# Ledger of designs, part 78: peptides against a protein of PDB entry 1LOE

Target 1, 181 residues: chain A of PDB entry 1LOE
Amino acid sequence: TETTSFSITKFGPDQQNLIFQGDGYTTKERLTLTKAVRNTVGRALYSSPIHIWDSKTGNVANFVTSFTFVIDAPNSYNVADGFTFFIAPVDTKPQTGGGYLGVFNSKDYDKTSQTVAVEFDTFYNTAWDPSNGDRHIGIDVNSIKSINTKSWKLQNGKEANVVIAFNAATNVLTVSLTYPN
Target 2, 181 residues: chain A of PDB entry 1LOE as posed
Amino acid sequence: TETTSFSITKFGPDQQNLIFQGDGYTTKERLTLTKAVRNTVGRALYSSPIHIWDSKTGNVANFVTSFTFVIDAPNSYNVADGFTFFIAPVDTKPQTGGGYLGVFNSKDYDKTSQTVAVEFDTFYNTAWDPSNGDRHIGIDVNSIKSINTKSWALQNGKEANVVIAFNAATNVLTVSLTYPN

## One batch from the design tools (peptide; made by RFdiffusion4, then SolubleMPNN)

Design b2_p21_6_s2 (from b2_p21_6, 11 letters changed)
Fold by OpenDDE base, seed 1:
Structure b2_p21_6_s2 (fold): chain B 181 residues (1-181), chain A 21 residues (1-21)
Amino acid sequence: as target 1 above (181 residues)
Amino acid sequence: NDYTAAYSITSMSFSSELNLS
C-alpha cells in the first residue's frame, strides 16, 4: 500500500510543501487564495505528487482531507465566485477564472482535464449552476458543471470545517461542511 | 456593485491510501 499524508495547522511565510500559483500566498498564518479584489485567481498545490490511480491494477486511492476555510466578503449579498479543493495532473496550471474557479475551462465534460474538484460556489452562474440560485457545494468531474450539488448557507467571516472523503470501493465521494458553534 | 471576497484556509490535513495489489 502506498500512502501520502500531510497536515498544516498554520501556514507559514515559507511553506515548503506548497506550490503557490496565481495570487495565492500565505499571510497571518493562513493560506490566502484571493484578496477581495476583481479578476483574481489563486491556487496552492501540495508540492509532492500523490499516487491516486495505479495503472497496473486500475486501483484508485482512498483519501480523506479536512480543512477550515473563511470567506470574507465586503458585501454578504454580492460575493465572488468561490473556491475549490481539487485534484489535477502534476503539471496543472491555473485555468479560467471567474465562475470556472481557476480550475476548469468549460461546462462540457472534458476527460482530458483529468480534474476532480469540490466547489464551494458563492456565485450563481446561470449557464451551469443549480437553478435555485443558492450558494452550494458541488462535485465537479472534468467540468465546472457539477454532477451533484447541495445548497449551503454562507456565514461571512466565520470558520467552516470541511471533510471530504473518497471511498474507492464504492466510488463515493462525501463532503461535509459545518459551522461550529 | 463589485462581487469580491477573500478566500482563506486556516488549517488542512490530507491522507491517501492506494492498494497496489
Scores: peptide ipSAE 0.770, ipTM 0.952, DockQ to the pose 0.946
Fold by OpenDDE base, seed 3:
Structure b2_p21_6_s2 (fold): chain B 181 residues (1-181), chain A 21 residues (1-21)
Amino acid sequence: as target 1 above (181 residues)
Amino acid sequence: NDYTAAYSITSMSFSSELNLS
């Protein structure tokens, strides 16, 4: 069995196990993907490749990730696109198309992208988002158009706890989000 | 007004397990 694990309780100014892309950086012990400015994309990659799929057996890894995030929007009604937790090929690059959350570049399913993301989407894109217009959590497989979504109410400036788990045996991805305070 | 937001992660953990048999 191959295992990979890491834990970051505070993001330091020289976080050796992260690769920063775009405007992503660390400040005040947090990973800051973007500041509250227009036309900004920030990402951070775990610095070591993770063996998610074994070509010999076809087996897929089980994984679990937990994180706490904060969204600070100057205007609670006018919030930017959102952010994702994602898994992508090692040569992944930031995508700058509006609404694609820095990860995707099409609403068309593209298996060659080999990218899975859990989106925390705070902006309604009429072309692909759920028609109710709600801010939502989405599971994105090779497309910005989620295969499943659930409405979620943003608490501006509050910490949200997220747990994402994938069970390879059942092929089920679970996502939980709570505001403990 | 503009649509902006700061997105920050305060802590994170990850673990994976891949069966090679």
Scores: peptide ipSAE 0.777, ipTM 0.955, DockQ to the pose 0.938
Fold by OpenDDE base, seed 5:
Structure b2_p21_6_s2 (fold): chain B 181 residues (1-181), chain A 21 residues (1-21)
Amino acid sequence: as target 1 above (181 residues)
Amino acid sequence: NDYTAAYSITSMSFSSELNLS
């Protein structure tokens, strides 16, 4: 069995196990994907490849990730597009910004993207988002149009705890989000 | 105001296991 694990409790100024893309950077011990400015995309990749699929056996890895995020919006009613946790090919580069969250280029299914993402979507895009207009968590497979979504209420400036787990035997991805305070 | 926000991660952990048999 091949295993990979990492834990980052404080993001340092020279976080060597991360590759920063676009406007992503670390400051004050946090990973900042974007500042509260227009037209910005930031990403961070784990610097080592994750062995997620074995070509000989066809086996897929089980994985679990947990993280705490904060969204700081100057206007709680007018919030930017959102962010994702994603898995993509090792040579991945930033994709289309805005509603595509820097990880996708189309609402149409594109198997060549080989990208799975869990989105925390804070902006309603009429063309692909759930019609109720709610901020939501979504599971995205090769498309910005989620295969499943769940409404979520943003608490501006508060820490949210997320757990994402994938069970390869059942092919089930689970996502939980809580505000502990 | 424009539609903006700062998105930050304060901590993160990850683990995976791949069966090779």
Scores: peptide ipSAE 0.777, ipTM 0.953, DockQ to the pose 0.924
Fold by OpenDDE base, seed 4:
Structure b2_p21_6_s2 (fold): chain B 181 residues (1-181), chain A 21 residues (1-21)
Amino acid sequence: as target 1 above (181 residues)
Amino acid sequence: NDYTAAYSITSMSFSSELNLS
């Protein structure tokens, strides 16, 4: 079995196991993907490649990630597009911003993107988001148009705990989000 | 107001296991 693991409890100014892209960087011991400004995209990649698929056996890795995030919106009713946890090829670069979250370029399925993302979407894009207009968690496979979504109520400025797990045997991705306080 | 927000991660862990057989 080939394993990869890391844990970051505080994001330092010299976080060597991350690659920062766009406007993403560390601030006050946090990974700050974007500031509260318009037209910004920030990303951070784990600096080492993760062996997620074995070409010899066809096996896919099981993985679990947990993280705590905070969204700070100056106006709770007018919140920007959102963010994702994503897995993409090692040479991945920032993609289209805005509603594409810097991770995708199309609502059409594009297998060449080789990208899976869990989105925490805080803006309703009429062209692809669920018609109820709710902020939502989405599972995105090679497209910004989620294959599944669930409504989520943003608590502005509060820490949310997320657990994302993938079971390769069942091909099931699970997402849990809680606000502990 | 404009549609903006700061998105930040305060902590993170990750683990993966790939069966090679």
Scores: peptide ipSAE 0.775, ipTM 0.952, DockQ to the pose 0.925

Design b2_p21_6_s3 (from b2_p21_6, 10 letters changed)
Fold by OpenDDE base, seed 5:
Structure b2_p21_6_s3 (fold): chain B 181 residues (1-181), chain A 21 residues (1-21)
Amino acid sequence: as target 1 above (181 residues)
Amino acid sequence: PDYTAEIRITSISFSSVLDLS
């Protein structure tokens, strides 16, 4: 087997196992994807490639990731746009911002994107988001239009715990989100 | 209106296992 693992509990000023893109950076031992400023896109990539698919066998890796995030908005009623955890080709660069969350360019399925994302979406985009207008978690495969969503109530300024797991044998991706406090 | 937000990740762990057989 081939295994990859990493853990970061304090993000340093020179976090060598991350590649920062756009407005993403570390401060106060945290990874800041965006500040509360208009028209920003921040990303961070794990610096080493993950062998997620084996071309010889066709096998896909099992993986688990856990992380804690905070969305801190000046106005709790108007919060845009959210963020993703994503897997993309090794040479990936920031894509369209705003409602595309810096990882996609279209609501149409684009197999050349080769991108899977779990979105934590705080802003309703009429053209592709669930019609109920709720903030939501979504699973995105080669499109900003999610293949599945679940409503989520943002607690502004509070830490949320997320667990994402993929079982290759069953082809099932699970997502959980809790506010422990 | 102001729609901005600061987004922070405070911790992360990741583990993957690929069967090569």
Scores: peptide ipSAE 0.779, ipTM 0.959, DockQ to the pose 0.930
Fold by OpenDDE base, seed 4:
Structure b2_p21_6_s3 (fold): chain B 181 residues (1-181), chain A 21 residues (1-21)
Amino acid sequence: as target 1 above (181 residues)
Amino acid sequence: PDYTAEIRITSISFSSVLDLS
């Protein structure tokens, strides 16, 4: 088997196992994807390639990731746009900002993007988001238009614990989010 | 209106296992 594992509990200014893109960087031992300013996109990539799919066997990796995030908005009622955990090709670069979360460029399925993302979406984009207008978690496959979503109540300024797991045998991606505090 | 937000990740762990057989 081929395995990859990493853990970061303190994000240092010289975090060598991450590649920072756009406005993403570290501050106060945290990974800051975006500051509370307009028109900003930040990303961070694990610096080493991860073998997710084997072309010889067709096997896909099982993976689990856990992380804690905070969305801290000056106005709790007006929060845009959210963020994603994503897997993309090694040469991936920031994509369209705003509602596309810096990860996608279209609501139409585009297999060439080779990108899977779990979005934590705080802003309702009428063109592709669930019609109820709720903030939501979404699973995005080669499109900003999620293949599945679930409403999520943002707790502004609070830490959320997330677990994302993929089972290759069942082809099921699971997402859990809790606010422990 | 102000729609801005600061987004922080405070910790992360990741593991993957790929069967090559």
Scores: peptide ipSAE 0.777, ipTM 0.959, DockQ to the pose 0.938
Fold by OpenDDE base, seed 1:
Structure b2_p21_6_s3 (fold): chain B 181 residues (1-181), chain A 21 residues (1-21)
Amino acid sequence: as target 1 above (181 residues)
Amino acid sequence: PDYTAEIRITSISFSSVLDLS
């Protein structure tokens, strides 16, 4: 087997196992994707390639990730746009900002993007988001238009716990989000 | 209106296992 694992509990100013893109950076031992300023896109990549698919056998990796995040908005009722956990090609660069979350460029399915993302979407984009307008968790495959979504109640300024797991045998991606406090 | 937000990740762990057989 081929395995990859990493854990970061405090993000340092010289975090060697991360590649920072756009406005992403570390401060106060945290990874800050965006500050509360307009028109920002911040990303961070794990610095080592992860072998997710084997071309010889066709096997796909099982993976699990857990992380904690905080969204801290000046106005709890007006929060844009959210963020993603994503897997993309090793040479990936920031994509379209705003509702595309810096990861996608279209609501149309584009196999060439080779990108899978779990979005934590705080802003309703009429063109592709669920019609109920709820903030939501979405699973995005080669498109900002999620293949599946679930409503999520943002707790502004509070820490959320997330677990994302992929089972290759069943081809099922699971996502859980909790606010422990 | 102001829609801005600060987004912070405070911790992360990841593991993957790929069967090569």
Scores: peptide ipSAE 0.778, ipTM 0.959, DockQ to the pose 0.937
Fold by OpenDDE base, seed 2:
Structure b2_p21_6_s3 (fold): chain B 181 residues (1-181), chain A 21 residues (1-21)
Amino acid sequence: as target 1 above (181 residues)
Amino acid sequence: PDYTAEIRITSISFSSVLDLS
């Protein structure tokens, strides 16, 4: 087997195992994807490539990730756009289109994107988001238009705990989100 | 209207296992 694992509980000013893109940076031992300003996109990539799919066997890796995040908006009722956890090709670059969460650039399915993301979407984009307008968690495969979504109640300024697990045998991706405090 | 937000990640862990057989 081939395995990859890492854990970061304190993000240093020169975090060696991360590649920062756009406005992403570290401060106060945290990874800050965006500040509360307009027109900002920030990303961070794990610096080592991960063998997630084997072309010889067709096997896909099992993986699990857990993280804690905070969305801190000046206005609790007006929050855009959210963020993603994503897996993409090594040459991935930040995307700046509004509502595409820095990862995608189309609502059309494009298998050549080779990108999977779990979105934590705080803004309703009428062109692709669930019609109920709820903030939501979404599973995105090669498109910003999620293959599945679930409503999520944002607690502004509070830490959320997320676990994302993928079982290759069942082809099931599981997402959990809790607010412990 | 102001729709801005600060987004912070405070911790992360990741593990993957790929069967090559």
Scores: peptide ipSAE 0.777, ipTM 0.960, DockQ to the pose 0.925

Design b2_p21_6_s4 (from b2_p21_6, 11 letters changed)
Fold by OpenDDE base, seed 1:
Structure b2_p21_6_s4 (fold): chain B 181 residues (1-181), chain A 21 residues (1-21)
Amino acid sequence: as target 1 above (181 residues)
Amino acid sequence: ADYTAEIRILSMSFSSELDLS
């Protein structure tokens, strides 16, 4: 069995196990993906490759990730665009910003993307988002158009706790989000 | 209109296991 694990309780100025892309950086012991300015895309990658799929056996890894995030918007009613937790090829680079969250380029399924993401989407994009217009959590496989979504009530400026787990045996991805305070 | 937001990650953990059998 091959395993990979890491834990970051405080993001330092020299966080060597992360690769920063675009506007992402560490500030005050936190990972800042974006500041409250227009047209920004920030990403951070774990610096070591993760063996998630074995070509010989066809086996897929089980994984679990937990993180705490804050979205702090000047206007609680106008919040764009959200962010993702994602898994992508090791040479991944920032993709289209805005509603594509810097991770995808199309709503059309593109197997060559080889990207899976859990989106925390704060902005309604008519072309692909759920028609109810709710802020939502989505599971994205090779497309910004989620294969499944669930409404999520953003609490501006508050800490949210997330747990994402994938069970390879059942092929089920679970996502939980709570606001403890 | 201002649609911007600051997005911060405060902490994170990850673990994976891949059966090679």
Scores: peptide ipSAE 0.775, ipTM 0.954, DockQ to the pose 0.932
Fold by OpenDDE base, seed 4:
Structure b2_p21_6_s4 (fold): chain B 181 residues (1-181), chain A 21 residues (1-21)
Amino acid sequence: as target 1 above (181 residues)
Amino acid sequence: ADYTAEIRILSMSFSSELDLS
């Protein structure tokens, strides 16, 4: 069995196990994906490859990740666009910004993307988001158009705790989000 | 309208397990 694990309780100015892309950076011991400015895309990658699929056996890894995030918008009624936790090929680069969250380029399924993401989407994009217009959590497979979504009430400026787990045996991805405070 | 937002990650953990058998 191959295992990979890491834990980052504080994001330092010289975080050796992360690769920063776009506008992503660390400040005040936090990973800042975006600042409250227009047209910004930031990403951070774990610096070591993770063996998620074995070509010989076809087995897929079980994984669990947890993180705490804050979305802090000057205007709580107008918040764009959100962010993702994602898994992508090792040579992944920032993709289209805005509603594509810097990880996808199309609402059409594109297997060449080889990207799975859990989105925390704060902005309604008519072309692909759920018609109710709610802010939502979505599971994205090779497309910004989620295969499943659930409404999520953003608490502006508050810490949210997330747990994402994938069970390879059942092929089920679970997501939980709580606002403890 | 201003739609901007600052997005911060405060902490993170990850673990994976791949069966090679």
Scores: peptide ipSAE 0.768, ipTM 0.953, DockQ to the pose 0.930
Fold by OpenDDE base, seed 2:
Structure b2_p21_6_s4 (fold): chain B 181 residues (1-181), chain A 21 residues (1-21)
Amino acid sequence: as target 1 above (181 residues)
Amino acid sequence: ADYTAEIRILSMSFSSELDLS
């Protein structure tokens, strides 16, 4: 069995196990993906490759990740675009297309992208988002158009706790989000 | 209109297990 694990309770100025992309950086012991400015994309990658799929056996890894995030918008009613937790090939690069959350570049399914993401989407894009216009959590497989979504009520400026777990045996991905305060 | 937002991650953990058999 191959295992990978890491824990970051505070993001230091020299966080050696992360690779920062775009506007992503650390400040005040936090990872800041974006500032409240237009046309910004920030990402952070775990610095070591993780073995998620074994080509010899076809087995897929079980994984669990948890994190705490804050979205802090000047206008609670107008918040774009959100962010993702994602797994992608090691040579992954930031994507700058509006609404694609820095990860995808098409609503069409593309298996060659080899990218899975859990999106926390605060902005309604009519071309691919659920028609109810709600802010939502989505599971994205090789496309910004989610295979499944759930409405989510953003609490602007509040800490949210997230747990994402994948069970390979059942092929079930679970996502939980809570506001403890 | 201003649609901007600051997005911060405060903490994170990750673990994975891959059966190679």
Scores: peptide ipSAE 0.773, ipTM 0.954, DockQ to the pose 0.924
Fold by OpenDDE base, seed 5:
Structure b2_p21_6_s4 (fold): chain B 181 residues (1-181), chain A 21 residues (1-21)
Amino acid sequence: as target 1 above (181 residues)
Amino acid sequence: ADYTAEIRILSMSFSSELDLS
């Protein structure tokens, strides 16, 4: 069995196990994906490749990730666009910004993307988001149009705890989000 | 209107296991 693990309790000024892309950077022991400025995309990648699929056996890895995030918007009623946790090919670069969250380029299924993401989407895009217009968590497979979504109420400026787990045997991805305070 | 937001990650952990048999 091959295993990979990392834990970051404070993001340092020179975080050796992360690759920063676009506007992503560390400050005050936090990873900042975006500032409250228009037209920005920030990403951070784990610096070592993760063996998630084995070509010889066809086996897929089990994984669990947890993180704490804050979305801090000047206007609580108008918040764009959200962010993702994602898994993509090792040479991945920032993709389309805005509603595509910097990880996708199309609402159409594109198998060449080889990207899976859990989105925390704060902005309603009519062309692909759930018609109720709610902020939502979504599971995205090779498309910004989620295969499944659940409404989520953003608490502006508050810490949210997330757990994402994938069971390869059952092919089930679970997501939980809580506001502890 | 201003739709911008600051997005921060405060902590993160990850673990994976791949059966090679």
Scores: peptide ipSAE 0.774, ipTM 0.954, DockQ to the pose 0.919

Design b2_p21_7_s1 (from b2_p21_7, 8 letters changed)
Fold by OpenDDE base, seed 3:
Formats: structure tokens, sequence, C-alpha cells
Structure b2_p21_7_s1 (fold): chain B 181 residues (1-181), chain A 21 residues (1-21)
């Protein structure tokens, strides 16, 4: 088997196993994807490639990730845009289109993107988001238009715990989100 | 209108296993 694992409980000022893109950086031992300013995109990549699919056997990796996040907005009623956990090709670059969460650039399915993301989307984009307008968790495969979504109530300024697991045998990705406090 | 937000990740753990057989 080929395995990859890492854990970061304190993000250092020079975190060697992360590649920072756009406005992403570390401060106060946290990874800051965006500050509360306009027109900002920040990303961080794990610095080593992960073998997630084997072309010889067709096997796909099982994986699990757990993380904690905070969205802290000055206006709780209007919060853009959210963020994603994503897996993409090693040459992936930040995308600056509004509403695309720094990862995608189209609502049209594009298999060449080879990108899967779990979005935590706080802003309603009429062109692709669920019509109820709710903030939501979504599973995105090669498109910002999610293949599945579930409503989520943002607790502004509070820490959320997330677990994402993928079972290759069943081809099922599960997501859980809780606010412990 | 102000729609900005600070987004922080406090911790992360990741593990993957690929069967090559």
Amino acid sequence: as target 1 above (181 residues)
Amino acid sequence: NDYTAEIRITSISFSSVLDLS
C-alpha cells in the first residue's frame, strides 16, 4: 500500500509541509485563508503529492480528513463566499472568479479539471447554488455546481469541527459538521 | 454592503491509504 498522513495542530510561520497560494498565510498559529477584505483568495496545499488513484489497478485511495474552522464576518447576514477542502492535480492554481471559492471556474462539468471539493458555501449564487438560498455544504466534482448539498447554519465567529471520509469501495463521501460550543 | 469574512483553519489531520494490489 501507499499511505499519506499528516497532522497540523499549530500552523507555524514557516510551515514547511504547506504551499501557500494567493492571500493564504499563517498567523497566531492558524491558517488564514482570507482576511475580511474584498477580492481576496487564499489557499494552502499539502506540499507532497498524494497518490489517490492508481492507473495500473484502477484502485482509488480511502481517505479521511478532520479539521476545525472559523468564519468570522463583520456582517453575519451577508457573508461571502465560504471555502473548500479540495483535492486537485499538483499544478492546481488559485481561481479568482467570484463565487468559485478559489477552486473552480465554471458551473459546467469539466472532467479535465480532475478536482473534487467539499464546499462550505456561505453566499448564494443564483446561477448554480440550491434555489432555497440556504448556506450549505456541497460536494463538488469538476464543477462549482454541487452534485449534492445540505443546508448548514453558519455560527459566525464560532469554531466548527468537520470530518470528511471517502470510501473507495462504495464510492461514497461523507461529511459531518458540528459546533461543539 | 460588507460581505467580507475572515476564514481560519485551526487544525487539520489527513490520512489516505491506496491499495496497489
Scores: peptide ipSAE 0.768, ipTM 0.954, DockQ to the pose 0.930
Fold by OpenDDE base, seed 2:
Structure b2_p21_7_s1 (fold): chain B 181 residues (1-181), chain A 21 residues (1-21)
Amino acid sequence: as target 1 above (181 residues)
Amino acid sequence: NDYTAEIRITSISFSSVLDLS
């Protein structure tokens, strides 16, 4: 087997196992993806490539990730755009199109993007988001248009705990989000 | 404000296992 694991409980000013892109940076032992300003995209990549799919056997890795995030908006009613946890090719670059969460650039399915993301989407984009307009968690495969979504109530300024797990045998991705406080 | 927000990640862990057989 091939395994990859890492854990970061405090993000240092020189976090060597992360590659920062766009406006992403560390401060106060936290990873800050965006500040509360317009037109900002920030990303962080794990610095080592991970073997997710084996071309010889066709096998796909099982994986689990957990993280804690805070979305802190000056106005709880007006919050854009959200963020993603994503897996993408090693040469991935930030995408700046509004509403695409720095990862995608189209609502059309594009298998060549080889990108999977779990979005935590706080802004309703009429062109691709669920019509109820709810903030939502989405599973995105090669498109910003989610293959599945679930409404989520943002607690502004509060820490949320997320667990994402993928079972290759069942081809099921699970996502849980809780607010412990 | 124009729908802005600060987004912070405070911790993360990741583990993957790939069967090569």
Scores: peptide ipSAE 0.758, ipTM 0.949, DockQ to the pose 0.901
Fold by OpenDDE base, seed 1:
Parts: sequence; C-alpha cells; structure tokens
Structure b2_p21_7_s1 (fold): chain B 181 residues (1-181), chain A 21 residues (1-21)
Amino acid sequence: as target 1 above (181 residues)
Amino acid sequence: NDYTAEIRITSISFSSVLDLS
C-alpha cells in the first residue's frame, strides 16, 4: 500500500508542509483562508502529492480528514461565500472567487478540472445552489454545482468539527459537521 | 451590505491508504 498522513494542530508562520495560495496565510497558530475583506481568495495545499488513484490497478485510495474551522462574519445574516476542502491536480492554482470558492470556474461538469470538493457554502447563488437558499454542505465533482447537498446551520464565530471520509469500495463520501460548544 | 467573513482552520488531520494489489 501507499499511505499519506499529516496532522497540524498549530499552524506556524513557516509551515513547511503547506503551500499557501492567494490570501491564505497563518495567523495566531491558525490557517486563515480569508480575512473579512472583499474580493479575496485564499487556499492552502498540502505540500506533498497524494497518490489517490492507481492507473495500473484502477484502485482508489480510502481517505479520512478531520478539521476544525471558524467562520467569523461581521453580519451573521449575510455571509459570503464559504470555503472548501478539495482535492485537485498537483499544479492546481486558484480558480474563480466568489461563489466558485476559488476552486471551480463553472457549474457545467468539466472532467478536465479533476477536482473534488466538499463545500461549506454560506451564500446562495441562484444559478447552481439548492433552491431553498439554505447554507449547506455540498459535494462537488468537477463543478461548483453540487451532486448532493445538505442544509447546515452556520454558527457565526463558533468552532465546527468536520469529518470527511471516502470509502473506495463503496464509492461513498461521508461528511459530518458538529458544533460541540 | 458587508457580507465578508474571516475563515480560519484551527486544526486538521488527514490519512489516505491506497491498495496497490
């Protein structure tokens, strides 16, 4: 087997196993994707490639990630745009900001994107988001238009716990989000 | 209206296993 693992509980100013893109950086031992300013896109990549698919056998990796996040908005009732956990090609660069979350460029399925993302979407985009307008978790495959979504109640300024797991045998991606406090 | 937000990740762990057989 080939395995990859990492854990970061305190993000340092010189975090060697992360590549920072756009406005992403470390502050106060935390990874800050964006500050509360307009027109920003911040990303952070794990610095080592992950072998997630084997072309010879066709096997796909099982993976699990657990992380904690805080969204801290000046206005709890109007929060844009959210963020993603994503897997993309090693040479990935920031994509379209705003509702595309810096990861996609279209709601049309584009296999060449080779990008899978779990979005934590706080802003309703009429063109692709669920019509109920709820903030939501979405699973995005090569498109900002999620293949599946679930409503999520944002707790502004509070820490959320997330677990994302992929089972290659069943081809099922699971996402859990909780607010422990 | 101000619709901005600060987004912070405070911790993360990741593990992947690829069967090569």
Scores: peptide ipSAE 0.769, ipTM 0.954, DockQ to the pose 0.928
Fold by OpenDDE base, seed 4:
Structure b2_p21_7_s1 (fold): chain B 181 residues (1-181), chain A 21 residues (1-21)
Amino acid sequence: as target 1 above (181 residues)
Amino acid sequence: NDYTAEIRITSISFSSVLDLS
């Protein structure tokens, strides 16, 4: 069995186990993916590779991640674009910004992306988002067009708790989000 | 209109287990 685990409760100015990309950085012991400015894309990667799939057995890892986030928008009625938790190849680089959330480049399925993401999407993109226009959580597999979504009510400036778990035996990814305060 | 937002992650934990058998 191969295991990987890490926990970060305070993000330091020199966080050795993270690789920062684009506009992502740490400040005030938090990981800031984006500032409230136009055309910003920030990412942070866990610095060590995670063995998620074994080529010899075909086995896929079980994993669970929990994190807390805040989306803090100057205008609570106009909030773009959201963010993702994602798993991608070790050499991954920032992708298209805006509605693509810096992790995808197409709404068409692209297996070469090798990227799975859980999006917390605050902006309705007509070309691929659910037609109800709701802010939503989505599961994205090799495409910004989610394979499944659920409406989510953003609480601007409030801390949300997220749990994402993947069960390899059932091939089911679960996501929960709560606002405890 | 201003559509910008600051996005902060305040904590994270991760655990994975891969069966090699």
Scores: peptide ipSAE 0.767, ipTM 0.953, DockQ to the pose 0.933

